# Designs tried in a protein design run: peptides against a protein of PDB entry 3EFO. Part 70

Target 1, 262 residues: chain A of PDB entry 3EFO
Amino acid sequence: SQLADLYKSCETDALINFFAKSAFKAVLHQPLKVIREILVNQTAHMLACYRKNCASPSAASQLILPDSMKVLPVYMNCLLKNCVLLSRPEISTDERAYQRQLVMTMGVADSQLFFYPQLLPIHTLDVKSTMLPAAVRCSESRLSEEGIFLLANGLHMFLWLGVSSPPELIQGIFNVPSFAHINTDMTLLPEVGNPYSQQLRMIMGIIQQKRPYSMKLTIVKQREQPEMVFRQFLVEDKGLYGGSSYVDFLCCVHKEICQLLN

## One batch from the design tools (peptide)

Design b1_p29_2 (made by RFdiffusion4)
Fold by OpenDDE base, seed 5:
Structure b1_p29_2 (fold): chain B 262 residues (1-262), chain A 29 residues (1-29)
Amino acid sequence: as target 1 above (262 residues)
Amino acid sequence: SETEENLEELAEENLEFLEEKLNEELSET
């Protein structure tokens, strides 16, 4: 359908930016619950409209989304799970206010990264390659105890280390013999000077490039307390404080769509 | 339910697409 063809991935990003700014503005005047409900309703209505106008009757039972809209529910769920819209006890009022203000000024590209972080398995790096590792989905299911992952959302950068991360990589990155020796209070990686260190620093530099804000680096060890903060950026997963998994959200939206089309 | 299974499959498909999108964007940087 013409409608299906009109939606491009860039449009989804723009929509999320718009919805985010609208919602974050509304926080000043409306209860969070109402704002979240509005966002869910808007999502359902958009998808329902697509199904009604673009989907074949046989596919009406299936939430088949065009390519342009496939990611919309993902990002919408991320928006709904943001600390501005979903109050989290571990997030201070000041931090919420700060994030709200930042998003209000973010462009489409920045907001996209902000709501759905880049998660890179740096343990898979080929030191002989200048290519960035392939990003993985922001879910715990994509993490490995044997892995090292870099997560960035435009404001924060996390280096997550599995409990069984390779000692060779640890040595290469931190110049320490083991996982236990890593100092998580560090905000900067040491300049070790080996290929692994250089490549990681290069990657971090690339990620930082074109971003308006300098990202603070946090080193996170698996199973340590700071990991809880990191896990909040695994936006596909169920949140600790009422945020739904993507699948759960999709189910919720589907139910609402069905109600709208009935 | 069959519906839930279908949604799970759909979810995976959508997320696969997302992963492709993310990597495409990375390649452009």
Scores: peptide ipSAE 0.448, ipTM 0.876, DockQ to the pose 0.715
Fold by OpenDDE base, seed 1:
Structure b1_p29_2 (fold): chain B 262 residues (1-262), chain A 29 residues (1-29)
Amino acid sequence: as target 1 above (262 residues)
Amino acid sequence: SETEENLEELAEENLEFLEEKLNEELSET
């Protein structure tokens, strides 16, 4: 159908950018609760419309999405969990205002990264390769106590270290003998000069070159208090302050779709 | 529930697709 073709050609990235800017503008005049409800409703209606008009009879009971729309619920949930729309005590009013203003001016590519960060397992780096490691999903389930991960969202960069991170990698990055000796107050990596350190710095440089803002580096140790801030960027997981996991969000949307179609 | 299980499977498939997309974008830039 003509409608099916429209959904197949849907530019999800552009839609998310539009919804984000619209919602962030609405914050000035509408309660946050209302804005969130509108976003959920819009998501449900779009998907319900697709299901009603495009789904085959065999798939009528299933929420099967075309490729162009598969990621839409993911990013919608990320938007709903953002500190601009969901108040978090650890975020100051000034920071919230700053983020709102930034998103209002972001292009599509920047907003994509902002809402769903890049998470890279740098402990798997091949020092002989110039290729970036494969990104993993932003969930705690993808982390490893033995791993070291770099997270970037265009504004912040985090280097997360598992409690069982390899000592040789710790020494390679920080020039210290153990996890306990890592100084988390530093905002720059030391110039150690070994191949691993150089490769990591190169990766960080590549990530930074693609973004208009200089990202502040935060070093995070697993199980220390600052890790709580880092965990807020694992956007697939349940948030501490009322944000849903992706699965829970999808269930919620599905229920609403069923109500719309019945 | 059966419905929840189906949604979990679908969610996983969609997220796998996302992961692939993200890595493609990384390779292009």
Scores: peptide ipSAE 0.416, ipTM 0.862, DockQ to the pose 0.690
Fold by OpenDDE base, seed 2:
Structure b1_p29_2 (fold): chain B 262 residues (1-262), chain A 29 residues (1-29)
Amino acid sequence: as target 1 above (262 residues)
Amino acid sequence: SETEENLEELAEENLEFLEEKLNEELSET
């Protein structure tokens, strides 16, 4: 449909950028609750408009989205869960202010990464390949106690280690014999010099490439206190402090759409 | 509920699409 043609997948990122900047600007003069409600409403209205004006083979009760809009709710939920719009106790006021200011100046590509981080299973790396590992969804369901994951959002970089991470990889990355010996206070990986370490560093370099800010590296051990911070970047999951899972958000939007179309 | 299940499936499909998109973008880097 003509309306459907107005929405392109590439434009979704632009829309999110726009919504983010608008919302973050509004923080200065509107309550957070109101801002969040507006964003949800806008999402519902956009999708409802599509449903109303575009022929869909699906039942009216089903929220089937065209490819061009499929990712919109995902990013919208990420926006809603951001510490600027959803204050979290683990984030300082200064950090919130800083993030707000950064987003206000971010381009589309930067904001895309910021709201939905890259999560890479680096434990699956083939040192014989120059290919980057495939990104996985930012959800706990994609983590493994036996895995090592790199998460980056353009501002922060986390290296998450499962409690059962392979000792050989731990040694390869940190030059220590076991998980217990990893020092999480370090902000830089040691120069171990083996192929795996080199490849990881290469990946980190690629991720850092063309990013306007140097990402701070945080080493995170599973089940340790700092992991709680890391988990907040698993944006698909339910937040610990009020943020909805993507599924829950989608349900919420669906209900609102139904109300609009009744 | 059936509706919830349908939404979960839809969500999964959308997320799969997202994953594909993300990896396409990643491959271009």
Scores: peptide ipSAE 0.429, ipTM 0.866, DockQ to the pose 0.752
Fold by OpenDDE base, seed 3:
Structure b1_p29_2 (fold): chain B 262 residues (1-262), chain A 29 residues (1-29)
Amino acid sequence: as target 1 above (262 residues)
Amino acid sequence: SETEENLEELAEENLEFLEEKLNEELSET
């Protein structure tokens, strides 16, 4: 059917960009609660329609998503948890306004990165390789106390340091003896000059190259106060201020779908 | 209707797909 073809050809990235811009425009005229409800309903309706019209009878009792739609709920949850749609005490009104305006001008690739950041385990770097580390999912479950991670969303860059980060890596990156000696007030990495430092800087450069805005670097130590800000970028997890985990969101959407199909 | 367990499995499947997609995009950089 034409509808089935439409769903199969659906580009999730484009849809997320559209929904984001639509929602962020609506912020000017509608309550946030209403906007969030609309987004959830739209998600449920889209998936319900697919299930009703495109799913096989054997799969009618299960929500099986085609590849084109598999990540839609993920990004939709990220959108719903964004500070523009879900207010956070640590985010000023000016910052929210700024982010809203930025997203309104973002292309598909930029908005995708903005809502779901890149999280790279840089503690696994091979200085002999020119390849970037494989990205991991944005969840606390993917972090380790022994690890060092770089997170980037096109606007911000974070270097997260586990409390048990290897001293040799700390020295390689910061030229200090230990985790405790790292100054988190700096916004630039020191020019240490060793191969590991150079590799990290190269990676950071690559991440920056295709982005329209210069990302500010924030160094974050695990269990220190600024980590709370960093954790908000772990978008799969439950938020501190009412944002759902992805799993919880999916359950919510499923309930809505069932209601629509009954 | 799907059970909670089925939804968890679906969630993981979708997230695995996402991870693959993200890394494909990284390789293009």
Scores: peptide ipSAE 0.412, ipTM 0.859, DockQ to the pose 0.684

Design b1_p29_2_s1 (made by RFdiffusion4, then SolubleMPNN; from b1_p29_2, 15 letters changed)
Fold by OpenDDE base, seed 3:
Structure b1_p29_2_s1 (fold): chain B 262 residues (1-262), chain A 29 residues (1-29)
Amino acid sequence: as target 1 above (262 residues)
Amino acid sequence: SETLKALQALAEEILEELLKRENERLKKL
C-alpha cells in the first residue's frame, strides 16, 4: 500500500530533526505543556496508524513498530526531556535560548548527537589501539565508581570521574596524585604527554571532528554538585525535573496508541 | 503484567539497536 511505502521510506533521523525544529519554533507562541502534549500525540498517532494499516495481525495489546521508526520513541523522549521543552532550574534562560537557536540550524547528524549523546568508557582505553572505544548506553546503570567516562553531545563534552577511579589513570590524565587533587574548574586537559593522555586527546579530537561547534569540556567528579548537570545527559534515565525514563515513556505511548485503536 | 514485561523487553531491544547503530557510525569517523 501507499501508506506502507511511506513508512518504509521514513528515516528516524530526519523525523526527529523535523519534530525538534517544529517544537522549538512553537516555544515562541505556545505553552511548553501544550508542545509536549502535541509531540506525544503525534508519536502515538503515527504509530497507531502503522499498527492499524500496515502491521501484521496481532493482539491489540502488543506494540508493533515499523523498522524505519523503531528508535524514534527514544529520540522523542530525549526531545521531551530537553531543557528547552522541560525547563530546569540549573539552566539559565540565556542557555535555553541559545540551545533553541542552535537546534534550529542543526542538520540531521547534529540533532541525533545532540539529543542522544555519546558515552564512552575511557577507563578501558587501549593505548595501542587506534579505534574509539565502543559507546555505552546513556544511563547511570552503565557508569561505575571505578570508571572514567567521556560524554559528548556536539555542544558539550563531559569527563566524568568515579570516586574510585584508578589513581594511575588520574595521574595519566591530570598529572595529580589522586581524585581529590583534580581541579574541576579546568576547561582543558593538561598536556601530560604520556601515551594514555595522548590517546585520550586523540579520541577527543576525533569526537570534535566535523562538528560545527567547539565543544566545551567540563570535568565532573562523582557525588559533587556539578554531577547533577551531567546526569541530565543520561537521557535513558528518569529526569530530576519531570522527565520520564525511556521505559516509562514507551509505556505511556503504548497506552495512548491503545486508546486510539479502541 | 505481561504487557509491562513485553514493553520492558521491547524497550531494551530498541535501546540496544540504537546503540548498535551509533557505534557503527562511530567506526566511520
Scores: peptide ipSAE 0.639, ipTM 0.946, DockQ to the pose 0.733
Fold by OpenDDE base, seed 1:
Parts: C-alpha cells; sequence; structure tokens
Structure b1_p29_2_s1 (fold): chain B 262 residues (1-262), chain A 29 residues (1-29)
C-alpha cells in the first residue's frame, strides 16, 4: 500500500531534525507544556496509524514499530527532555536561547548527536589500537566508579571520572597522583606525552572532527556538584526536572496508541 | 504486568539497536 511504502521510506534522522526545529520554533509562540503534548501526540498518532493500517495481525496490546522508525521514540524522548523544552534551573536563559538557535541550523547528523550523545569508556583504551572504543548506552547504569568516560554531543564534551578510577590512568591523563588532585577548572587536558594521554587526545580529536563547533571540555568528578549537569546527558534515565526514562516514555506512548485504536 | 515486561524488553531491544547503529557510525570515523 502507499501508506506502507511511506513508512518504509521514512528516515528517523530526518524526522527528528524536523520535529526538533518545529518545536524549537514553536517555543516563541506557545507554552512549553503544549509543545511537549503536541510532540507526544504526534508520535502516538504516527505509530497508531502504522499499527492500524500497515502492521501484520497481532495482539492488540502489542506495540509494533516499523523498522524505519524503530528508534524514533528514543530521539523523541530526548527532544522532550532537552533544556529548551524542559527548563532546568542549572541552565541559564542565555544558554537555552543559544542551544535553540544552534539546533535551528543543525543538519541531520548534528541533531542526532546532539540529542543522543556518544558515551565512550576510555578506561578501556588500547594504546596499541587506532580504533575508537565501543560506545555504551547513555545511562548511569553503564558507568562504573572504577571507570573513566568521555561524553560528547557535538557542543559539549565531558570527561567523567569515577571516584575509584585507576590512579595510573589519572596520572597518565592529568599528571597528578590521585583523584583528589584533579583540577576540574581546566578546559584542556595537559600534554603529558605518554601513550595513553596521546591516545586519548587522538580520540578526542576524532570525535571533534566533522563537527561544526569546537566542543568545550568539562572535567567532571563523580559525586561532586558539577556531576548533576553531566547526568542530564544520560538521556535514557529519568530526568531530575520532569523528564521520563525511555522505558516510561515508551509505556506512555503505548498507552496513548491503545487509546487511539480503541 | 506482562505488558510492562514486554515493553521493557522492547525498549531494551530498541536501545541496543540504536547503540549498534551509533557504533557502526563511529567505525567510519
Amino acid sequence: as target 1 above (262 residues)
Amino acid sequence: SETLKALQALAEEILEELLKRENERLKKL
């Protein structure tokens, strides 16, 4: 059917870019609550239409997603949790305005990275390899107190250090003897010159390449106050200021779809 | 509930798929 063909041709990256720009434009004329409700409704309606007209027979309670839109709800939840649509006290008005303007000009690739960051376990780096470490899920459950992680969203870069991160790695990266000696006010890593430091700098360079903006580096120590800002980028988790976990969001969408179909 | 468990499983599947796609992109860098 024509409708089935339409869903097969849909590209999630293009859709989320469109929804983000439309929502961020609407911020100027509509309340944030209304904008969020519209986005949820649009998501539910699109998926309900697919379920009704395109999906194979299945149990009424089963959520069925087309392959082309399988990850759309993930990005939609990230959009709903963004500081532009969900105001956070730790984010200034100027910063929100800045992010809004940037997203309005972002291409498809940039918006994907912006809404779902890359989280890399750099404590697992192989100094003999030129390959990037595999990214992990953007959730606190994937962090470890013994680990060091790099998070990047195209605008900001965070280096997160667990309270029990290996002293040898700390020394390798910062040239200090312990976690307590790390200066979190620095915006650049020191050029220590050892293989691990060089590898990390190379990885950071690779992540920075092909991005339109130079990402600001923030050093984050676990259990210190600035970690709260970092945690907001763990987009799969429940937000501190009203944002849902992805599981909760998916449940909400499912409920809405059922209501539309019954 | 059974429905909740099913949705949790689906969510996990979707998130793993997203991660897979992201890692494929990273390999191209």
Scores: peptide ipSAE 0.634, ipTM 0.945, DockQ to the pose 0.732
Fold by OpenDDE base, seed 5:
Structure b1_p29_2_s1 (fold): chain B 262 residues (1-262), chain A 29 residues (1-29)
Amino acid sequence: as target 1 above (262 residues)
Amino acid sequence: SETLKALQALAEEILEELLKRENERLKKL
């Protein structure tokens, strides 16, 4: 069917780019609450339509997603939790305006990264490997007090350090003896020159590669105040300012779909 | 509820799929 073909041809990255730009444009003339509601409704309607017209027979209560849109709800939740649509007190009007402007110019690949960051376990780095470490889920549940993680979204880069991160790695990265000695005011890593430092810098370089903007580096210590900013990029988790976890969001979408189909 | 459990399972599946896709993309960098 034409509808089935349409869903098969859809790409999540293109869709989220479209929705993001549409929503961010709407900020100029619509209340944020209305914009968020529209996005949720659109998501629910698209999925309800698929469920009704394209999906194989299944239980009415079962949420069925087309493969092409399978991950769309994840990005949609990230969009809904963005500071442009969900204003946060710590974010200035200028910063929101800046991010809005940036997203309006982003390509498909850029927006994908922007809304769902890459989170890499740096403490597992093999200095002899030229490959990037495997990314982990953007959730606090994937962090470790003994770990060091790099998070990047195309605009910001965070190096998160667990309170029990290995001193040898701290020495390797920062050339200081312990976690307590790390200066979080630094925006650049020192060129220590050891293999670990070199590998980390290489990874950062790869991540920065082909990105239109130079990502600002922020050093984050676990349990310090700036960590709260970092945690906002863990997009799967419940936000501090009204943003839902992905699970909660999916439940919300499911409920709305059921209402549409009943 | 059973529905909630199912949605939780689906959410995990989706998130793992996303991660898989992301890591495949990263391998190409």
Scores: peptide ipSAE 0.642, ipTM 0.947, DockQ to the pose 0.741
Fold by OpenDDE base, seed 4:
Structure b1_p29_2_s1 (fold): chain B 262 residues (1-262), chain A 29 residues (1-29)
Amino acid sequence: as target 1 above (262 residues)
Amino acid sequence: SETLKALQALAEEILEELLKRENERLKKL
């Protein structure tokens, strides 16, 4: 059907970009709560329409998503949890305004990265490889106290260090003897010059490559206060200030779809 | 509920799919 073809032609990246810009524009004249509700309703409506008109017959309780929109709910949840739409006390008004303005100018690729960051385990780096490490899920469950992770969303770069991160890696990256000696006020990694440091810097360079903005680096130590900011970028998880986990969001969407179809 | 479990499983599947796509992109960098 023509409708089915339309869904097949849709791209999640374009949709989320559109939704983000629309929502962020709406912030200027609509309450945040209303904007969030609209986004949820739109998501549910689109998926309900697909279920009704395009999907193969299945149990009513089964959530069926078109391939082109399969990951849309993930990004939608990320959008809903963004500081522009979900005000967080730790984020200043200026920062919120800044992010809003930036997103309004972002291309499709930029917005994807912005809403769902890359989280890379760098403690497992092969210094002899030029390949980037495989990204992991943006969830606390994928972190380890023994690990070191790099998170990037196109605007910010975080280097997260577990409390039990290997001293040799700490020495390699920061040229300090232990976790306790790491200065989290630094915004640049020292040029230590060893292979691991060089590899990390290379990776950071690749991540920064062709991005329109220079990402600010923040060093985050596990269990320190600034880690709370970092955790907000773990977008799959439940937020501290009203943001839902993806699972909860998906359940919410499913419920809404069922209501629309009944 | 069984429905909740199913949704949880689906969520996991979707998130893994997203990660897969992302990693494919990363390989091209």
Scores: peptide ipSAE 0.640, ipTM 0.946, DockQ to the pose 0.743

Design b1_p29_2_s2 (made by RFdiffusion4, then SolubleMPNN; from b1_p29_2, 13 letters changed)
Fold by OpenDDE base, seed 3:
Structure b1_p29_2_s2 (fold): chain B 262 residues (1-262), chain A 29 residues (1-29)
Amino acid sequence: as target 1 above (262 residues)
Amino acid sequence: SETLQKLKELAEEILEYLEEEVNARLAAE
């Protein structure tokens, strides 16, 4: 059917960009609570319409998503958890205003990266390979105390270090003997010159490439106070200030879909 | 519940797709 074709041709990334800009524009004139409710409702409505008109009948307990929109819920949750739509005490009014304005001018690719960061397991790098490590899900559950991870969202870059990260990697990256010796006040990695350091720099360069903004690097040690800021970028996890985990969000959306179909 | 389990499975599937997309984009840059 024509409707089915429309859903199949739907570009989720474009939709997220649209919803983000629309919501961020609406912030100027509507309460945040209302905006959030509208976004959830729109998400549920779209998915409900698909199920009703494009999918075969199924049990109410099943959530059916078209292939083209499978990633919509995860990005929508990220949008809802953004500091522009969900105020956080640690984020100043100026910072929120700045982020809002930035998103209003972002393209599709930039907005996707902004709402769902890239999280790369740097500790898995093979210095003899030119292949980039595969990104992992933005959740605490995917981190390892023995690991080193690079997170980037187009505006910020974080290098997260587990408390038990390998000393040899620490030395390779920072040229210091141990985790305790790492200076987290640095915004630039030292030019150690070994293959591992060079490869990491290359990866960082690739991430920075074609991004409109220069990303500031923040070095984060696990279990130190600055890690709290880093954790806010783990968008799949439950937020500290009312943001839902991805699983909780899916449950909410599912419930609303069922209500719409009844 | 069965519903919760299905949602979790769906979430995993979605996220796997997302990871692939992100990785593909990264590789293209």
Scores: peptide ipSAE 0.019, ipTM 0.451, DockQ to the pose 0.682
Fold by OpenDDE base, seed 4:
Structure b1_p29_2_s2 (fold): chain B 262 residues (1-262), chain A 29 residues (1-29)
Amino acid sequence: as target 1 above (262 residues)
Amino acid sequence: SETLQKLKELAEEILEYLEEEVNARLAAE
């Protein structure tokens, strides 16, 4: 049907950009609670309408989404968990204002990366390959104590190191003998000059490329205090100070959809 | 609940799709 085609052709990226800008504008004159409720309701309504008008009858427990909208809940949850909408006391007013302004000026591509970061397992890098490693989901469940991960959201770049990161890689990246010797105050990687270091720099360069903002690098050790900040970018997980995990969000949306359809 | 389990499964499927999409974007860069 024409309606089905309309939903299928809908680009989630554009929708999220729209919702983000709308919500961030609304923060100036609406309570955060209301904004969050509206976003959830809008999401549920869109999905419910699709199910009602475009999808075949299915079990109530199933959430049917067109391919283009399959990731909508994921990004919506990310939006809802953004510091601008959560208003956590741990985040300064200046930071919230800054991020709000940034998003208000972001294009579709930039906003996508901002809300759902790239998380790359760089410990799996093939130094002989020019290909980027496959991104993993932004969840702690995808991290490994033996791994090293690069996270980027267009504004920030994090290099996360597991407590059991390979000493060889640590040496290759930082030119230090062990995890304990890594200086987390570093904002730049040393130019060690080995193939692994060069490959990592190349990857970082590629990520930085096509981004309008220079990303600050933060080195994060697992189980140290800065990891708390890093975990905030694991957007699929439950927020440290609030916000739903993706699963919890889906449950919420599902309930709302059921209410709309019944 | 059974519903919760199904939602978790669905979430996993959606997330796998997301990973593929993200990876496709990365490959296109």
Scores: peptide ipSAE 0.022, ipTM 0.475, DockQ to the pose 0.722
Fold by OpenDDE base, seed 1:
Structure b1_p29_2_s2 (fold): chain B 262 residues (1-262), chain A 29 residues (1-29)
Amino acid sequence: as target 1 above (262 residues)
Amino acid sequence: SETLQKLKELAEEILEYLEEEVNARLAAE
């Protein structure tokens, strides 16, 4: 059907960019609660329409997503969890205004990275390989106390270190003997000069090259206070300030779809 | 519940796809 073809050709990244800009524009004239409800409703309606018109007969209890739109719900949840739409007091008005303005000027690629960060397991780097490590999902469940991870969203860059990070990697990156000796006030990695350090710097450079904004590096130690800020970028998890986990969001959307189809 | 389990499974499939997509984008940069 023509509708099925439309869904197959749907560019999710463009849609997310559109919804983000539309929502952030609407903030000026509509209550945040209403905007959030509209976004959830739009998500449910799109998916319900697909199920009704494009999907094979299936049980009503099953959520069916077209391949081209499979990532739409996760990005929608990220949008809903953004500080601009939550408007919690923990984030200053100026910061919200700043982020709103940034998104309003972002292209499709930039907005994708902004809403769903890249999370790279740096501890798995092969110094003999020129390939970037495979990204992992933005969830605490993907972190390891023995691991080191680099997170980037186009505006911020974080280097997260587990409490049990390998001393040899710490030495390689920071030229210090242990986790306790790492200075988290640093915004630049030292030029240690070993292959591992050079490769990490190269990766960071590659990530930065494609972005219009210079990302400030924040070094984060597990279980220290600044980790709380880092955890806000693990967008699949339950938010500290009113945002739902991705799973919870899917449940909500599923229920709404069922209501629409009944 | 059975429904929750199905949703979790679907979520995992979607997220695996997302990882692949992100990695593909990284490789293209």
Scores: peptide ipSAE 0.023, ipTM 0.518, DockQ to the pose 0.691
Fold by OpenDDE base, seed 2:
Structure b1_p29_2_s2 (fold): chain B 262 residues (1-262), chain A 29 residues (1-29)
Amino acid sequence: as target 1 above (262 residues)
Amino acid sequence: SETLQKLKELAEEILEYLEEEVNARLAAE
């Protein structure tokens, strides 16, 4: 059907950008609760409409997502969990204002990366490869105590190190003998000069070159205080300040869809 | 509740088949 084609042609990235800007504009005139409800309802309505008009009959207990919109919920949840829309007292007014203004000027690609960061398993790098490592989902479940991960959202860059990260990699990256010797106050990686260090720097460079803003690098050790900040970028997890995990959000959307279809 | 458990299972299933798509999108950046 024509509607089915419309949904199939839907660009999720563009929609997220639209919803983000619309929501962040609405913050000036509408209560946050209302904005959040609208976003959830819009998501549910879109999916419900697809199911009703485009999808084959299925059990109400199943959430049917068109291919083009399958990733929409994850980004919508990220949007809902943004400090601008959560507006918790732990987040400064200046930070909220700053992020709001940033998003209002972001293009589609920038906004996508902003809401859902790249999380790269650096410990799996092939120094002979020119390709970036495959990103993993932004969840603690994808981290490893033995791993090293690079996270970037276009504004911030984090290098997260597991407590059991390989000493040889630590030496390769930081030129120190162990995890304990890593200085987390560093904002730049040292020029160690080995292939691994060079590859990592190359990757970081590629990521940076694609972004309009210079990303500050933060070194994060697992189980240290700064890790709390890092964990906020694991957007699929439950937020520290009450934001839903992606799983919980999907459940919520599913319930809304069922209500709309009943 | 049983209903909640089913919903969670469904959500996990969705996450599994979406992982490749998410990764592909992120890799394209």
Scores: peptide ipSAE 0.018, ipTM 0.478, DockQ to the pose 0.407

